Peptides against a protein of PDB entry 5YCA. Designs and how they scored, part 21

Target 1, 132 residues: chain A of PDB entry 5YCA
Amino acid sequence: RSLPAERNPLYKDDTLDHTPLIPKCRAQVIEFPDGPATFVRLKCTNPESKVPHFLMRMAKDSSISATSMFRSAFPKATQEEEDLEMRWIRDNLNPIEDKRVAGLWVPPADALALAKDYSMTPFINALLEASS

## One batch from the design tools (peptide)

Design b1_p19_1_s2 (made by RFdiffusion4, then SolubleMPNN; from b1_p19_1, 6 letters changed)
Fold by OpenDDE base, seed 3:
Structure b1_p19_1_s2 (fold): chain B 132 residues (1-132), chain A 19 residues (1-19)
Amino acid sequence: as target 1 above (132 residues)
Amino acid sequence: PAPPPMTLDELEAIFESTL
């Protein structure tokens, strides 16, 4: 597959220590029509554009939003490029389409595989280790 | 019928509004 040409400069170094990012994560209860659900979130700001995106994990089963990972990693991607990557994820990984929140959600092992592809490993490790 | 899922933009807006 082909990923977008321009990547968020926040993710220039995939070898950084993830532990300083753990205390920057936040747990939050969100109310939905069928009841409450807890999410763990990490605010990631593009150092060039100053535009933030949130990486996010469902506390109950540790599913991570692959769509949010893609949008954070590739801030100038077209909708067509996002759609192509989401189709690749459906065909090659184990995503779920949650009834409460849109996009594709993947289990921890798949999230780490995507993190390697997107150069986001420290950020996903921190998100997975953070308390809920 | 069940309501449509919340968009990621909507969820991010909730996160951003919570300090």
Scores: peptide ipSAE 0.729, ipTM 0.933, DockQ to the pose 0.877
Fold by OpenDDE base, seed 4:
Structure b1_p19_1_s2 (fold): chain B 132 residues (1-132), chain A 19 residues (1-19)
Amino acid sequence: as target 1 above (132 residues)
Amino acid sequence: PAPPPMTLDELEAIFESTL
């Protein structure tokens, strides 16, 4: 597969210590028609454009939004590029489509695999370790 | 029938409003 050419400069160094990011995560209960669900979120702001995206984890099963990871990592990606990557994820990882929130959600191991590809390992480690 | 899933944009909007 091919990933978009331009990556969010926030993720220039995949080797950074993740622990300072843990306290930046926030747990939040979201109300849905079928009841409440808790998410852990991490606000990630592109240091150049100042445009934020949230990385997010479902607290119950630790599923991570792969779609949100992609959008944060590749803010200039086209819809076609996103669709291509989501298809790759479907074919190669273990995503689910949640009934409550759109996009592909992947288990922690898959999220870390994507994080390596997107150069955002510290952020996903922090998101996974944060309390809910 | 069950409602469609919330979009990621909608969820992010909720997050932003509760920071």
Scores: peptide ipSAE 0.730, ipTM 0.933, DockQ to the pose 0.892
Fold by OpenDDE base, seed 2:
Structure b1_p19_1_s2 (fold): chain B 132 residues (1-132), chain A 19 residues (1-19)
Amino acid sequence: as target 1 above (132 residues)
Amino acid sequence: PAPPPMTLDELEAIFESTL
């Protein structure tokens, strides 16, 4: 596979300490037709464009939105590039298409694998470690 | 029938409104 050429400069260093990001995470209960669900979210703002995206984890099973990771990491990606990566994820990882929230959701191990590919390991580590 | 899933943009909007 080929990832988009331009990456969010927020993720320029994959080796940074993740611990300062943990207190920046927030837990929030969202109401759905089938009942409430808690999400842990981390607001990630592109330091150049100032456009934010949220990284997000379902508290119940620790699933991470791979789609949101991709969109945050590659802010100039086309829909075709996103579709290509989502297909790769379907073929190579263990994503879930949740009935409540769109996109592909992946278990923690898969999220960390993607994080390495997208150079956003500290952010995913923080998101996984944060309390719900 | 079950409603369609919430989009990521919709969920992010909820997050933003509660920050």
Scores: peptide ipSAE 0.730, ipTM 0.933, DockQ to the pose 0.893
Fold by OpenDDE base, seed 1:
Structure b1_p19_1_s2 (fold): chain B 132 residues (1-132), chain A 19 residues (1-19)
Amino acid sequence: as target 1 above (132 residues)
Amino acid sequence: PAPPPMTLDELEAIFESTL
């Protein structure tokens, strides 16, 4: 697969300590037609464009939004590039398509695999370690 | 029929409004 050429400069260094990011995560209960669900979220602002995106985890099963990871990592990606990556995820990882929230959601191990590819490891580690 | 899933943009908007 081919990932987009330009990456969010927030993720320039994949080796940073993740622990300072843990207290920046927040848990929130969201109401859905089938009942409430708790999410853990981490606001990630592109230091160049100042455009924010949220990384997000379902508290119940620790599923991470792969689609949100991609959108945060590659702010100039085309829809075709996103679709291509989502197809790759479907073919190579273990995503679920949740009925409550759109996009692909992946288990923690898959999220960390993607994080390595997207240079987001500290952020995903923090998101997974944060309390719900 | 089941309602469509919430979009990621909608969920992010909720998060942003509560920060």
Scores: peptide ipSAE 0.730, ipTM 0.933, DockQ to the pose 0.911

Design b1_p19_1_s3 (made by RFdiffusion4, then SolubleMPNN; from b1_p19_1, 7 letters changed)
Fold by OpenDDE base, seed 1:
Structure b1_p19_1_s3 (fold): chain B 132 residues (1-132), chain A 19 residues (1-19)
Amino acid sequence: as target 1 above (132 residues)
Amino acid sequence: GPPAPMTLDELEAIFESQL
């Protein structure tokens, strides 16, 4: 596969200690047609463009939005590049297309695999360790 | 049919409203 060339400078160093990010995560209950669900979120602001994105985890099963990871990591990606990556995820990982929220959601191990590819391991580690 | 899933943009907007 081919990932976009330009990555969010927030993720320039994949080796940073994740623990300072844990208290930056927040839990929130969201109402859906089938009932409430708790999400853990981490606001990630591109230091260059100042555009924020949220990384997000479903509290119940720790599924993480792969689509949100991609959008945060690659702010200049085309729709075609996103579609290509989502197809790769579908073919190579274990994503779930949730009925409540759009995009692909992946289990923790898959999220960490993607995090390595996107150079955002500290952020995903923090998101997974945060309480709900 | 069942309602369409919430978009990621919509969910992010809800998150922002609580910050």
Scores: peptide ipSAE 0.721, ipTM 0.930, DockQ to the pose 0.895
Fold by OpenDDE base, seed 2:
Structure b1_p19_1_s3 (fold): chain B 132 residues (1-132), chain A 19 residues (1-19)
Amino acid sequence: as target 1 above (132 residues)
Amino acid sequence: GPPAPMTLDELEAIFESQL
């Protein structure tokens, strides 16, 4: 696979201490037709463009939105580039397509694998460690 | 059938409304 050339400068250093990010995470209950579900979210703002994206975890099973990770990491990616990466994830990881929220959702181990590829490890570690 | 899943943009909008 080929990831987009330009990455969000927020993720310039994959080795940063993640602990300061933990208290920045927030839990929120979202109502769906089949009942409520809790999400843990982390607002990630591109320091240059000031455009935010949320990284997000389902509290129940710790699944993380791989699609949101990709969109945050690669803000200038085309739809074709996203589709290519999502296909790679389907072929190489263990994503689920949730009936309540769109995109690919991956278990923690897969999320950390993607985080390494996207240089987002501190942010995903924080998201996983935050309480719901 | 069941309703379509919420988009990520829609979910982010809900998150923003609670910040």
Scores: peptide ipSAE 0.721, ipTM 0.930, DockQ to the pose 0.881
Fold by OpenDDE base, seed 4:
Structure b1_p19_1_s3 (fold): chain B 132 residues (1-132), chain A 19 residues (1-19)
Amino acid sequence: as target 1 above (132 residues)
Amino acid sequence: GPPAPMTLDELEAIFESQL
């Protein structure tokens, strides 16, 4: 598959130690029509553009928003590029479409596979290890 | 019918409001 040409400079080094990022994660309870759900979030700011995105994990099942990963990793991606990647994820990984929050959500192993592809492994490791 | 899922932008806005 093809990924967008420009990647968020925040993710220039996939080999960095993730542990300093763990305390930067935050848990938050969000109210939905069917009840509350806890998310763990990590604010990731593009060091050049200063535009932030949140990486996010559902606390209960550790599902991670693949869509948010993509949007953070590829800030100049078109909707078509996003759609193509989401289709690839559907075809090759094990995503779910959650009834509460849009986008594709993937289990931890799939999130780490995507993280390798997007060069954001430290951030996903931190997000997965953070407490809720 | 059931309500549509919250968008990621909406969820991020809620996150931002609680930082």
Scores: peptide ipSAE 0.721, ipTM 0.930, DockQ to the pose 0.914
Fold by OpenDDE base, seed 3:
Structure b1_p19_1_s3 (fold): chain B 132 residues (1-132), chain A 19 residues (1-19)
Amino acid sequence: as target 1 above (132 residues)
Amino acid sequence: GPPAPMTLDELEAIFESQL
């Protein structure tokens, strides 16, 4: 597969210590038609464009939004590039399509595999360790 | 049938409102 050429400069160094990011995560209960669900979120702002995106985890089973990871890592990606990567994830990882929130959601091990590909390892480690 | 899933943009807007 081919990932987009331009990556968010926030993720220039995949080797940084993740622990300072843990207290920046926030838990929030969201109301859905079939009942409440808790999410853990981390606001990630592109230092050049100043545009934010949220990384997010479902508290109950620790599923992480792969679609949100991609959009944060590659803010100038086309819809076609996103669709291509989501198809790759379906074919090679273990995603679920949740009934409550759109996009592909992946288990922690798959999220860390994607994090390595996208140079986001510190951010995903922090998101996984944060309390809910 | 059941309602459509919330979009990621809609969920992010809810998160942003609570910062």
Scores: peptide ipSAE 0.721, ipTM 0.929, DockQ to the pose 0.908

Design b1_p19_1_s4 (made by RFdiffusion4, then SolubleMPNN; from b1_p19_1, 7 letters changed)
Fold by OpenDDE base, seed 5:
Structure b1_p19_1_s4 (fold): chain B 132 residues (1-132), chain A 19 residues (1-19)
Amino acid sequence: as target 1 above (132 residues)
Amino acid sequence: GPPPPMTLDELEALFAAQE
């Protein structure tokens, strides 16, 4: 696979301590047609563009949005690049397509594998450790 | 059938509204 060339400078150092990010995570209940669901979210602002994106985890099974990770990591990615990566995830990891929220959702171990590839390890560790 | 899933942008908007 070929990941986009430009990465969000927020993720320049994959080795930073994740602990300070844990208190920045927030739990939120979202209402869906079939009932409420709780998500844990982490606001990640690109220091260059000042555009925020949310990393997100389903509280029930700790699934994390791989699509949101990709979009946060690669702010200038094309739709073709996203589609290519999502296909790679389908072929190599264990994603689910949730009926409530679009995109690919992956279990914690897969999220950490992607985090390594995207240089997002501290952020995903914090998101996984935060309470719901 | 069941309604289509919410987009990630829509979910992010809901998150932003609660900050």
Scores: peptide ipSAE 0.729, ipTM 0.939, DockQ to the pose 0.902
Fold by OpenDDE base, seed 4:
Structure b1_p19_1_s4 (fold): chain B 132 residues (1-132), chain A 19 residues (1-19)
Amino acid sequence: as target 1 above (132 residues)
Amino acid sequence: GPPPPMTLDELEALFAAQE
């Protein structure tokens, strides 16, 4: 597959210690038509553009939004590039489409695989270790 | 039928509002 050429400079170093990011995660209850659900979120701000994105985990099953990871990692990606990557994820990983929130959600192991590809390993490790 | 899923932009807006 072909990932977008330009990556968020926030993710320039995939080898950083993740533990300082853990206390930056926050749990939040969101109300949906079928009831409340808890998410763990991590605000990630592009240091160049100053545009924030949230990485997010569903507390119930630890699923992580692959779509949000992609959007954070590749801020200048086209819709076509996003669609291509989401199709790759469907074909090669184990995503689910949640009835409450759009995009593809992946289990922790798949999230870490994507994190390696996107150079986001510290951020995803922190998101997975944070309490809900 | 059931309502469509919330968009990621909408969820991010809720996160931002809580900060």
Scores: peptide ipSAE 0.729, ipTM 0.938, DockQ to the pose 0.914
Fold by OpenDDE base, seed 1:
Structure b1_p19_1_s4 (fold): chain B 132 residues (1-132), chain A 19 residues (1-19)
Amino acid sequence: as target 1 above (132 residues)
Amino acid sequence: GPPPPMTLDELEALFAAQE
């Protein structure tokens, strides 16, 4: 597969200590037609564009939005590039298309695999370790 | 049928509103 050429400079170093990011995560209850669900979110601001994006985890099963990861990592990606990556995820990982929130959601192990590819490991580690 | 899933943009808006 081919990932977009330009990556969010927030993710320039995949080896950073993740522990300072843990207290920056926040739990939030969201209401859906079938009832409430808790999410853990981490606000990630692109230091160049100053545009914020949220990484997000479903508290119940620790599923993480792969689509949100991709959009945060590759802010200038085309829709075609996103579609290509989502197809790759469907073919190679274990995503779930959730009825409540759009995009592909992946289990923790898959999220960490994507994090390595996107240079987001500290952020995903923090998101997974944060309390809900 | 059931309502469509919330978009990621909509969910992010809800997160932002609570900051």
Scores: peptide ipSAE 0.729, ipTM 0.939, DockQ to the pose 0.881
Fold by OpenDDE base, seed 3:
Structure b1_p19_1_s4 (fold): chain B 132 residues (1-132), chain A 19 residues (1-19)
Amino acid sequence: as target 1 above (132 residues)
Amino acid sequence: GPPPPMTLDELEALFAAQE
């Protein structure tokens, strides 16, 4: 597959220690029509553009938004490039489409596989280890 | 039928508002 050419410079080094990022994660309860659900979020700011994005995990089953990972990693990606990657994820990983929140959500092992591809391993490790 | 899922942009807005 072909990933976008330009990547968020926040993710220039995939080998950094993830532990300092754990305290930066936050849990938040969100109200939905069928009841509340808790998410764990990590604010990630592009150091060049200063535009923030949130990486996010469902607290209950540890599913992580693959769509949000892609959008954070590739801030200049076109909609066509996102659609192509989401189709690849459907064909090669184990995503779910949640009834409460849009996009593709993947289990922890798949999230770490994507993190390696996107050079986001420290951030996803921190998100998975943070308390809810 | 049931309401459509919340968009990721809407969820991010809720996160940002809580900070």
Scores: peptide ipSAE 0.728, ipTM 0.938, DockQ to the pose 0.896

Design b1_p19_2 (made by RFdiffusion4)
Fold by OpenDDE base, seed 2:
Structure b1_p19_2 (fold): chain B 132 residues (1-132), chain A 19 residues (1-19)
Amino acid sequence: as target 1 above (132 residues)
Amino acid sequence: TYEEANEAFFEQLEEEAEE
């Protein structure tokens, strides 16, 4: 697959210690028709554009929004590029279909695989370790 | 703000759940 050419400079170094990011995460309970669900989010601000994106985790099973990761990592990506990547994820990883929420969600292991591809490892580790 | 942006996102999730 071909990922977008320009990546968010926030993710220039995927070897950084993730620990300082853990307390930056926030949890929120959302009420759905079938009951409450807790999400954990991490605000990721592009240091150049100052545009924030939020990485998202379902607290219960630690599923991560691949869509949120992609959009944060590739702020100038076209819709076609996003669609291509989401199709790749469907074909190569183990996405979870949840009609309650938009986007494509993946298990922790898949999220970490994507994080490696997107150079987001510290951020995903922090998001996964954060309390809910 | 951080809090406002977060709340907005979760509001969107709730709206999606209601659709």
Scores: peptide ipSAE 0.025, ipTM 0.622, DockQ to the pose 0.074
Fold by OpenDDE base, seed 3:
Structure b1_p19_2 (fold): chain B 132 residues (1-132), chain A 19 residues (1-19)
Amino acid sequence: as target 1 above (132 residues)
Amino acid sequence: TYEEANEAFFEQLEEEAEE
C-alpha cells in the first residue's frame, strides 16, 4: 500500500511518553436506537493548520476508529488515498462492522499496528488506557 | 526534528488542559 506523502506534524515522533495524554481523554455517552453506548475521545490538533480531529474508542470492547486515525494523520490525503487504505485494512486486519457508527473500526491490536504505521503510538496507547 | 515533535506534543497537552 501507499500512504499519503504528508503527515500531521503532531505525529513526528512515535516514541514519546503517552501517559500525559491519558487524562486528556473524555468519555461520552451516545444514544442509539438500541440503547446508550459510551465512547472515549481524544482531541488531536494539527499544530500547523490548527484543525482538530477526535480519535475515538468504544468503551465496551475498546474498538478504535481507523478512519479517524487516518484523517488525523494525513491532513492532505485524497478520498482515493483514504479508500485505498480502508480497503487495505479490510484485507489485512480485523475490522468490526457496527452499523451504529460511521467509519471503519478495528480492535486494539490492529489499532496499535496502524498507530505504528501512522506514527501515532503514544496517542493510541493513551486512548486505550483511558477510563470510561 | 525531535524538538519540533516534542513541542507539538506538549502544545497538544496544553490546549486540551485549557478546555
Scores: peptide ipSAE 0.022, ipTM 0.568, DockQ to the pose 0.029
Fold by OpenDDE base, seed 1:
Structure b1_p19_2 (fold): chain B 132 residues (1-132), chain A 19 residues (1-19)
Amino acid sequence: as target 1 above (132 residues)
Amino acid sequence: TYEEANEAFFEQLEEEAEE
């Protein structure tokens, strides 16, 4: 597959220590018709544009929003490029369908695979290790 | 702000849950 050419400079180094990012994660409980659910989020700010994106995790099963990852990694991506990547994820990974939340969510292993592709490994590791 | 952005996101999730 083809990913967008320009990547968020925040992710220029995939080998960074993720430990300092762990305490930056925040948990929040959301009430749904079927009961409460906790999400964990990590604010990721593009150092050039100063535009923030939030990486998202479902606390219970550690599903990660692939949509949030893509949008953070590729700030200049077109909607078509996003759609193509989301289709690729559906076809090649193991996304979880949850009617309660928007976007495409994937299990931890898939999230880490995407993180490698997007050069976001430290951030996803931190998000996965954060308490809820 | 960070908090405002977070709230907006979670509000959106709650709205989606109500649909």
Scores: peptide ipSAE 0.025, ipTM 0.621, DockQ to the pose 0.073
Fold by OpenDDE base, seed 5:
Structure b1_p19_2 (fold): chain B 132 residues (1-132), chain A 19 residues (1-19)
Amino acid sequence: as target 1 above (132 residues)
Amino acid sequence: TYEEANEAFFEQLEEEAEE
């Protein structure tokens, strides 16, 4: 597959220590028709454009929004490029279906695989280790 | 560069610390 050419400069180095990011994560409870669910979020701001995106994790099963990862990593991606990547994820990884939430969500192992592809490993590690 | 990556990383941490 082909990923977008331009990547968020926040993710230039995939080898940085993730531990300082852990306390930067924030938990929130969202009410759904079938009950409350807790999510963990990490705000990621593009240092050049100053545009923020939030990486998202479901606290209970640690599923992570692949959509949030893609949008943060590739700020100039077209909708077509996003659709192509989401199709690739469906065909090659193990996304979960949750009618309550938008976007494509993947289990932790798949999220870490995507993190390597997007150069986001420290941020995804922090998001996975954060308390809820 | 490595230095630029570190600067961006620390800037992110500083921004979150202010919120």
Scores: peptide ipSAE 0.021, ipTM 0.560, DockQ to the pose 0.029

Design b1_p19_2_s2 (made by RFdiffusion4, then SolubleMPNN; from b1_p19_2, 8 letters changed)
Fold by OpenDDE base, seed 4:
Structure b1_p19_2_s2 (fold): chain B 132 residues (1-132), chain A 19 residues (1-19)
Amino acid sequence: as target 1 above (132 residues)
Amino acid sequence: SYEEARRAFEERLEEELKL
Protein backbone atom coordinates (compact mmCIF):
# COMPACT_ATOMS: atom_id res chain seq x y z
CA ARG B 1 0.00 0.00 0.00
CA SER B 2 0.94 3.64 -0.39
CA LEU B 3 0.90 5.89 2.68
CA PRO B 4 0.69 9.69 2.47
CA ALA B 5 3.94 11.48 1.67
CA GLU B 6 4.07 13.87 4.63
CA ARG B 7 4.13 12.58 8.21
CA ASN B 8 3.66 14.45 11.49
CA PRO B 9 7.15 15.46 12.72
CA LEU B 10 6.10 14.38 16.23
CA TYR B 11 6.78 10.83 15.04
CA LYS B 12 10.27 11.36 13.62
CA ASP B 13 11.87 8.87 16.05
CA ASP B 14 10.19 5.50 16.61
CA THR B 15 12.83 4.35 19.13
CA LEU B 16 12.12 6.76 22.00
CA ASP B 17 11.31 5.53 25.50
CA HIS B 18 7.53 5.40 25.89
CA THR B 19 7.38 5.48 29.70
CA PRO B 20 7.34 9.29 30.05
CA LEU B 21 4.16 9.33 27.96
CA ILE B 22 2.21 6.97 30.24
CA PRO B 23 1.25 9.61 32.83
CA LYS B 24 0.14 11.89 29.99
CA CYS B 25 -2.73 9.55 29.18
CA ARG B 26 -6.21 10.20 30.59
CA ALA B 27 -9.17 7.89 31.12
CA GLN B 28 -12.85 8.78 30.95
CA VAL B 29 -16.18 6.99 31.12
CA ILE B 30 -18.55 7.54 28.22
CA GLU B 31 -22.23 6.67 28.43
CA PHE B 32 -23.73 4.69 25.57
CA PRO B 33 -27.26 3.40 25.04
CA ASP B 34 -26.19 -0.07 26.20
CA GLY B 35 -24.17 1.21 29.18
CA PRO B 36 -20.92 2.93 30.12
CA ALA B 37 -17.51 2.28 28.57
CA THR B 38 -14.09 3.60 29.58
CA PHE B 39 -11.67 5.11 27.08
CA VAL B 40 -8.03 6.11 27.46
CA ARG B 41 -6.71 9.01 25.40
CA LEU B 42 -3.31 10.51 24.66
CA LYS B 43 -3.02 14.05 23.33
CA CYS B 44 -0.49 14.28 20.49
CA THR B 45 0.42 17.74 19.24
CA ASN B 46 2.21 18.39 15.95
CA PRO B 47 5.25 20.42 17.06
CA GLU B 48 5.21 22.53 13.89
CA SER B 49 1.52 23.21 13.26
CA LYS B 50 0.53 22.98 16.96
CA VAL B 51 -2.57 21.03 15.93
CA PRO B 52 -3.51 18.33 18.46
CA HIS B 53 -4.95 14.89 17.83
CA PHE B 54 -6.07 12.35 20.40
CA LEU B 55 -5.08 8.71 20.21
CA MET B 56 -7.82 6.55 21.69
CA ARG B 57 -8.03 3.14 23.37
CA MET B 58 -11.01 1.20 24.67
CA ALA B 59 -9.94 0.38 28.21
CA LYS B 60 -11.57 -3.03 28.51
CA ASP B 61 -10.19 -4.85 25.46
CA SER B 62 -7.41 -2.38 24.55
CA SER B 63 -8.75 -1.80 21.04
CA ILE B 64 -7.09 1.23 19.43
CA SER B 65 -8.63 3.65 16.95
CA ALA B 66 -6.70 3.18 13.72
CA THR B 67 -8.51 6.18 12.28
CA SER B 68 -7.16 8.47 14.99
CA MET B 69 -3.66 7.06 14.47
CA PHE B 70 -3.83 7.77 10.75
CA ARG B 71 -5.17 11.30 11.20
CA SER B 72 -2.43 12.11 13.70
CA ALA B 73 0.37 10.57 11.63
CA PHE B 74 -0.72 12.07 8.30
CA PRO B 75 -2.29 15.49 8.91
CA LYS B 76 -2.39 16.40 5.21
CA ALA B 77 -3.83 13.12 3.96
CA THR B 78 -6.79 13.22 1.60
CA GLN B 79 -10.04 11.42 2.26
CA GLU B 80 -9.16 9.06 -0.58
CA GLU B 81 -5.84 8.19 1.07
CA GLU B 82 -7.57 7.55 4.39
CA ASP B 83 -10.22 5.38 2.75
CA LEU B 84 -7.53 3.38 0.98
CA GLU B 85 -5.66 2.75 4.23
CA MET B 86 -8.82 1.79 6.12
CA ARG B 87 -9.69 -0.67 3.36
CA TRP B 88 -6.19 -2.12 3.60
CA ILE B 89 -6.63 -2.54 7.36
CA ARG B 90 -9.95 -4.32 6.84
CA ASP B 91 -8.36 -6.64 4.28
CA ASN B 92 -5.08 -7.38 6.07
CA LEU B 93 -5.59 -6.92 9.82
CA ASN B 94 -8.31 -7.84 12.32
CA PRO B 95 -10.45 -4.78 13.03
CA ILE B 96 -13.32 -5.05 15.49
CA GLU B 97 -16.92 -4.21 14.76
CA ASP B 98 -18.38 -1.72 17.24
CA LYS B 99 -21.39 0.27 16.10
CA ARG B 100 -21.27 2.51 19.18
CA VAL B 101 -18.16 4.41 18.14
CA ALA B 102 -16.86 6.10 15.02
CA GLY B 103 -13.69 5.09 13.18
CA LEU B 104 -11.95 1.79 12.58
CA TRP B 105 -10.68 0.05 15.72
CA VAL B 106 -8.05 -2.69 15.90
CA PRO B 107 -6.66 -5.01 18.61
CA PRO B 108 -3.33 -4.22 20.33
CA ALA B 109 -1.17 -6.38 18.07
CA ASP B 110 -2.60 -4.73 14.96
CA ALA B 111 -2.22 -1.29 16.53
CA LEU B 112 1.46 -1.97 17.12
CA ALA B 113 1.86 -3.15 13.54
CA LEU B 114 0.32 0.10 12.33
CA ALA B 115 2.44 2.04 14.81
CA LYS B 116 5.54 0.62 13.21
CA ASP B 117 4.31 1.69 9.78
CA TYR B 118 3.39 5.17 11.06
CA SER B 119 6.46 5.54 13.33
CA MET B 120 4.22 5.85 16.43
CA THR B 121 5.47 2.90 18.53
CA PRO B 122 6.30 4.84 21.74
CA PHE B 123 2.91 6.54 21.72
CA ILE B 124 0.93 3.36 21.18
CA ASN B 125 2.94 1.50 23.83
CA ALA B 126 2.19 4.27 26.33
CA LEU B 127 -1.49 4.29 25.42
CA LEU B 128 -1.69 0.51 25.89
CA GLU B 129 0.10 0.57 29.27
CA ALA B 130 -1.78 3.50 30.81
CA SER B 131 -4.18 2.80 33.67
CA SER B 132 -7.93 3.10 33.25
CA SER A 1 -21.25 10.88 7.10
CA TYR A 2 -18.36 8.82 8.38
CA GLU A 3 -16.16 11.87 8.89
CA GLU A 4 -18.88 13.81 10.66
CA ALA A 5 -19.50 10.91 13.03
CA ARG A 6 -15.79 10.58 13.76
CA ARG A 7 -15.38 14.29 14.46
CA ALA A 8 -18.42 14.30 16.73
CA PHE A 9 -17.06 11.37 18.73
CA GLU A 10 -13.62 12.94 19.14
CA GLU A 11 -15.11 16.31 20.05
CA ARG A 12 -17.20 14.73 22.79
CA LEU A 13 -14.13 13.04 24.25
CA GLU A 14 -12.05 16.20 24.00
CA GLU A 15 -14.68 18.27 25.76
CA GLU A 16 -15.01 15.80 28.61
CA LEU A 17 -11.30 15.17 29.25
CA LYS A 18 -10.15 18.80 28.87
CA LEU A 19 -6.65 17.84 27.81
Scores: peptide ipSAE 0.036, ipTM 0.661, DockQ to the pose 0.256; fails the geometry check
Fold by OpenDDE base, seed 5:
Structure b1_p19_2_s2 (fold): chain B 132 residues (1-132), chain A 19 residues (1-19)
Amino acid sequence: as target 1 above (132 residues)
Amino acid sequence: SYEEARRAFEERLEEELKL
């Protein structure tokens, strides 16, 4: 696969301590037709462009939005590049099926694998450890 | 205000999350 050439400078160091990010996460209850569901979100702002993206986790099963990760890591990516990566994820990882939410969601282990590829491990660790 | 803008942004995000 081919990842986009430019990555969000927020993720310049994949080895940073994640613990300071934990209290920055926020839980959000969202109402769906079949009932409420809690999500945990982490606001990630590109330090150069000042454009924010939210990383998202389903509170119950800790599924992470791979789409949110990709869009945060590669804010200048084309739709074609995103589609290519999402297809790769479907073919190589274990995405879940949830008809209620947009994007492609993956279990924690897969999210951490992607985080390594996108250089955003501290952020995903924090998102996974945050309370809901 | 910034807080109002943030809230509006988060609301839009929620809408985009739902299918």
Scores: peptide ipSAE 0.055, ipTM 0.704, DockQ to the pose 0.071
Fold by OpenDDE base, seed 3:
Structure b1_p19_2_s2 (fold): chain B 132 residues (1-132), chain A 19 residues (1-19)
Amino acid sequence: as target 1 above (132 residues)
Amino acid sequence: SYEEARRAFEERLEEELKL
């Protein structure tokens, strides 16, 4: 597959220690029609543009929003490029079905696979290890 | 304040998550 050419400079080094990012994560209970659910979120700010994006994890099963990852990693991506990547994820990974939430969500293993592709490994590790 | 920050966090999260 083809990923967007320009990547968020925040993710220039995939080998960084993730532990300093863990305390930066925040958990929040969100009310849904069928009851409350806890999410963990990590604010990721592009150091050049100063535009923030939030990486998101469902606390219960550690599913992570692939959409949030993509949007953070590729700030100049078109909607078409996003759609193509989401289709690839559907075809090649194991996204979950959750009609309560927007975006495409994937299990932890898939999230880490995407993180490797997007050079986001420290951030996804931190998001997965954060308490809820 | 903490409460205001929490509220803002919740609102942003809900906007991003809820269908």
Scores: peptide ipSAE 0.072, ipTM 0.711, DockQ to the pose 0.097
Fold by OpenDDE base, seed 1:
Structure b1_p19_2_s2 (fold): chain B 132 residues (1-132), chain A 19 residues (1-19)
Amino acid sequence: as target 1 above (132 residues)
Amino acid sequence: SYEEARRAFEERLEEELKL
C-alpha cells in the first residue's frame, strides 16, 4: 500500500527507547451509555508545527486507535488517504468493533505492526505499557 | 491550574472518542 509522503518529524527514529514516554501517558475514565470505560492517552506534538495529536488506548483490552496513529504520523494526509489506509487495515488486520467510539481500533499486535509502518514503535510501546 | 488542565484533557478526549 501507499502511505502519505510526508511524516511527522516526531517519528524520525523508530529505534528510540520507549521507557521515558511511559510516565507521560495519562488515563481518564469516560462515561458511556452502557457504563464507564478507561482510556489512556499520549500527547504527541509535531516538533515543527507544534500541533498536538493524542494517541489513544482502551485500558481494558489495550486496543489502540489506528485513526489517532495515522493522523499523528501523517499531518498532511487527505481524508481520502486516511480512508484508504483504514480500508487496508480492515482488509489486512484485525480491527475491533466498538460502536461507542470514533475511529478504527486495533489490538496491540496490530497496533505495533502499524507502528512499524508509521515509525511510531516507541510511542505505541509506551502507550501499551502505561498504567490505567 | 490542575483542574483546568484536567478538564481540558477530558473534553478533548471525549470530543475525539464519543460518537
Scores: peptide ipSAE 0.070, ipTM 0.710, DockQ to the pose 0.096

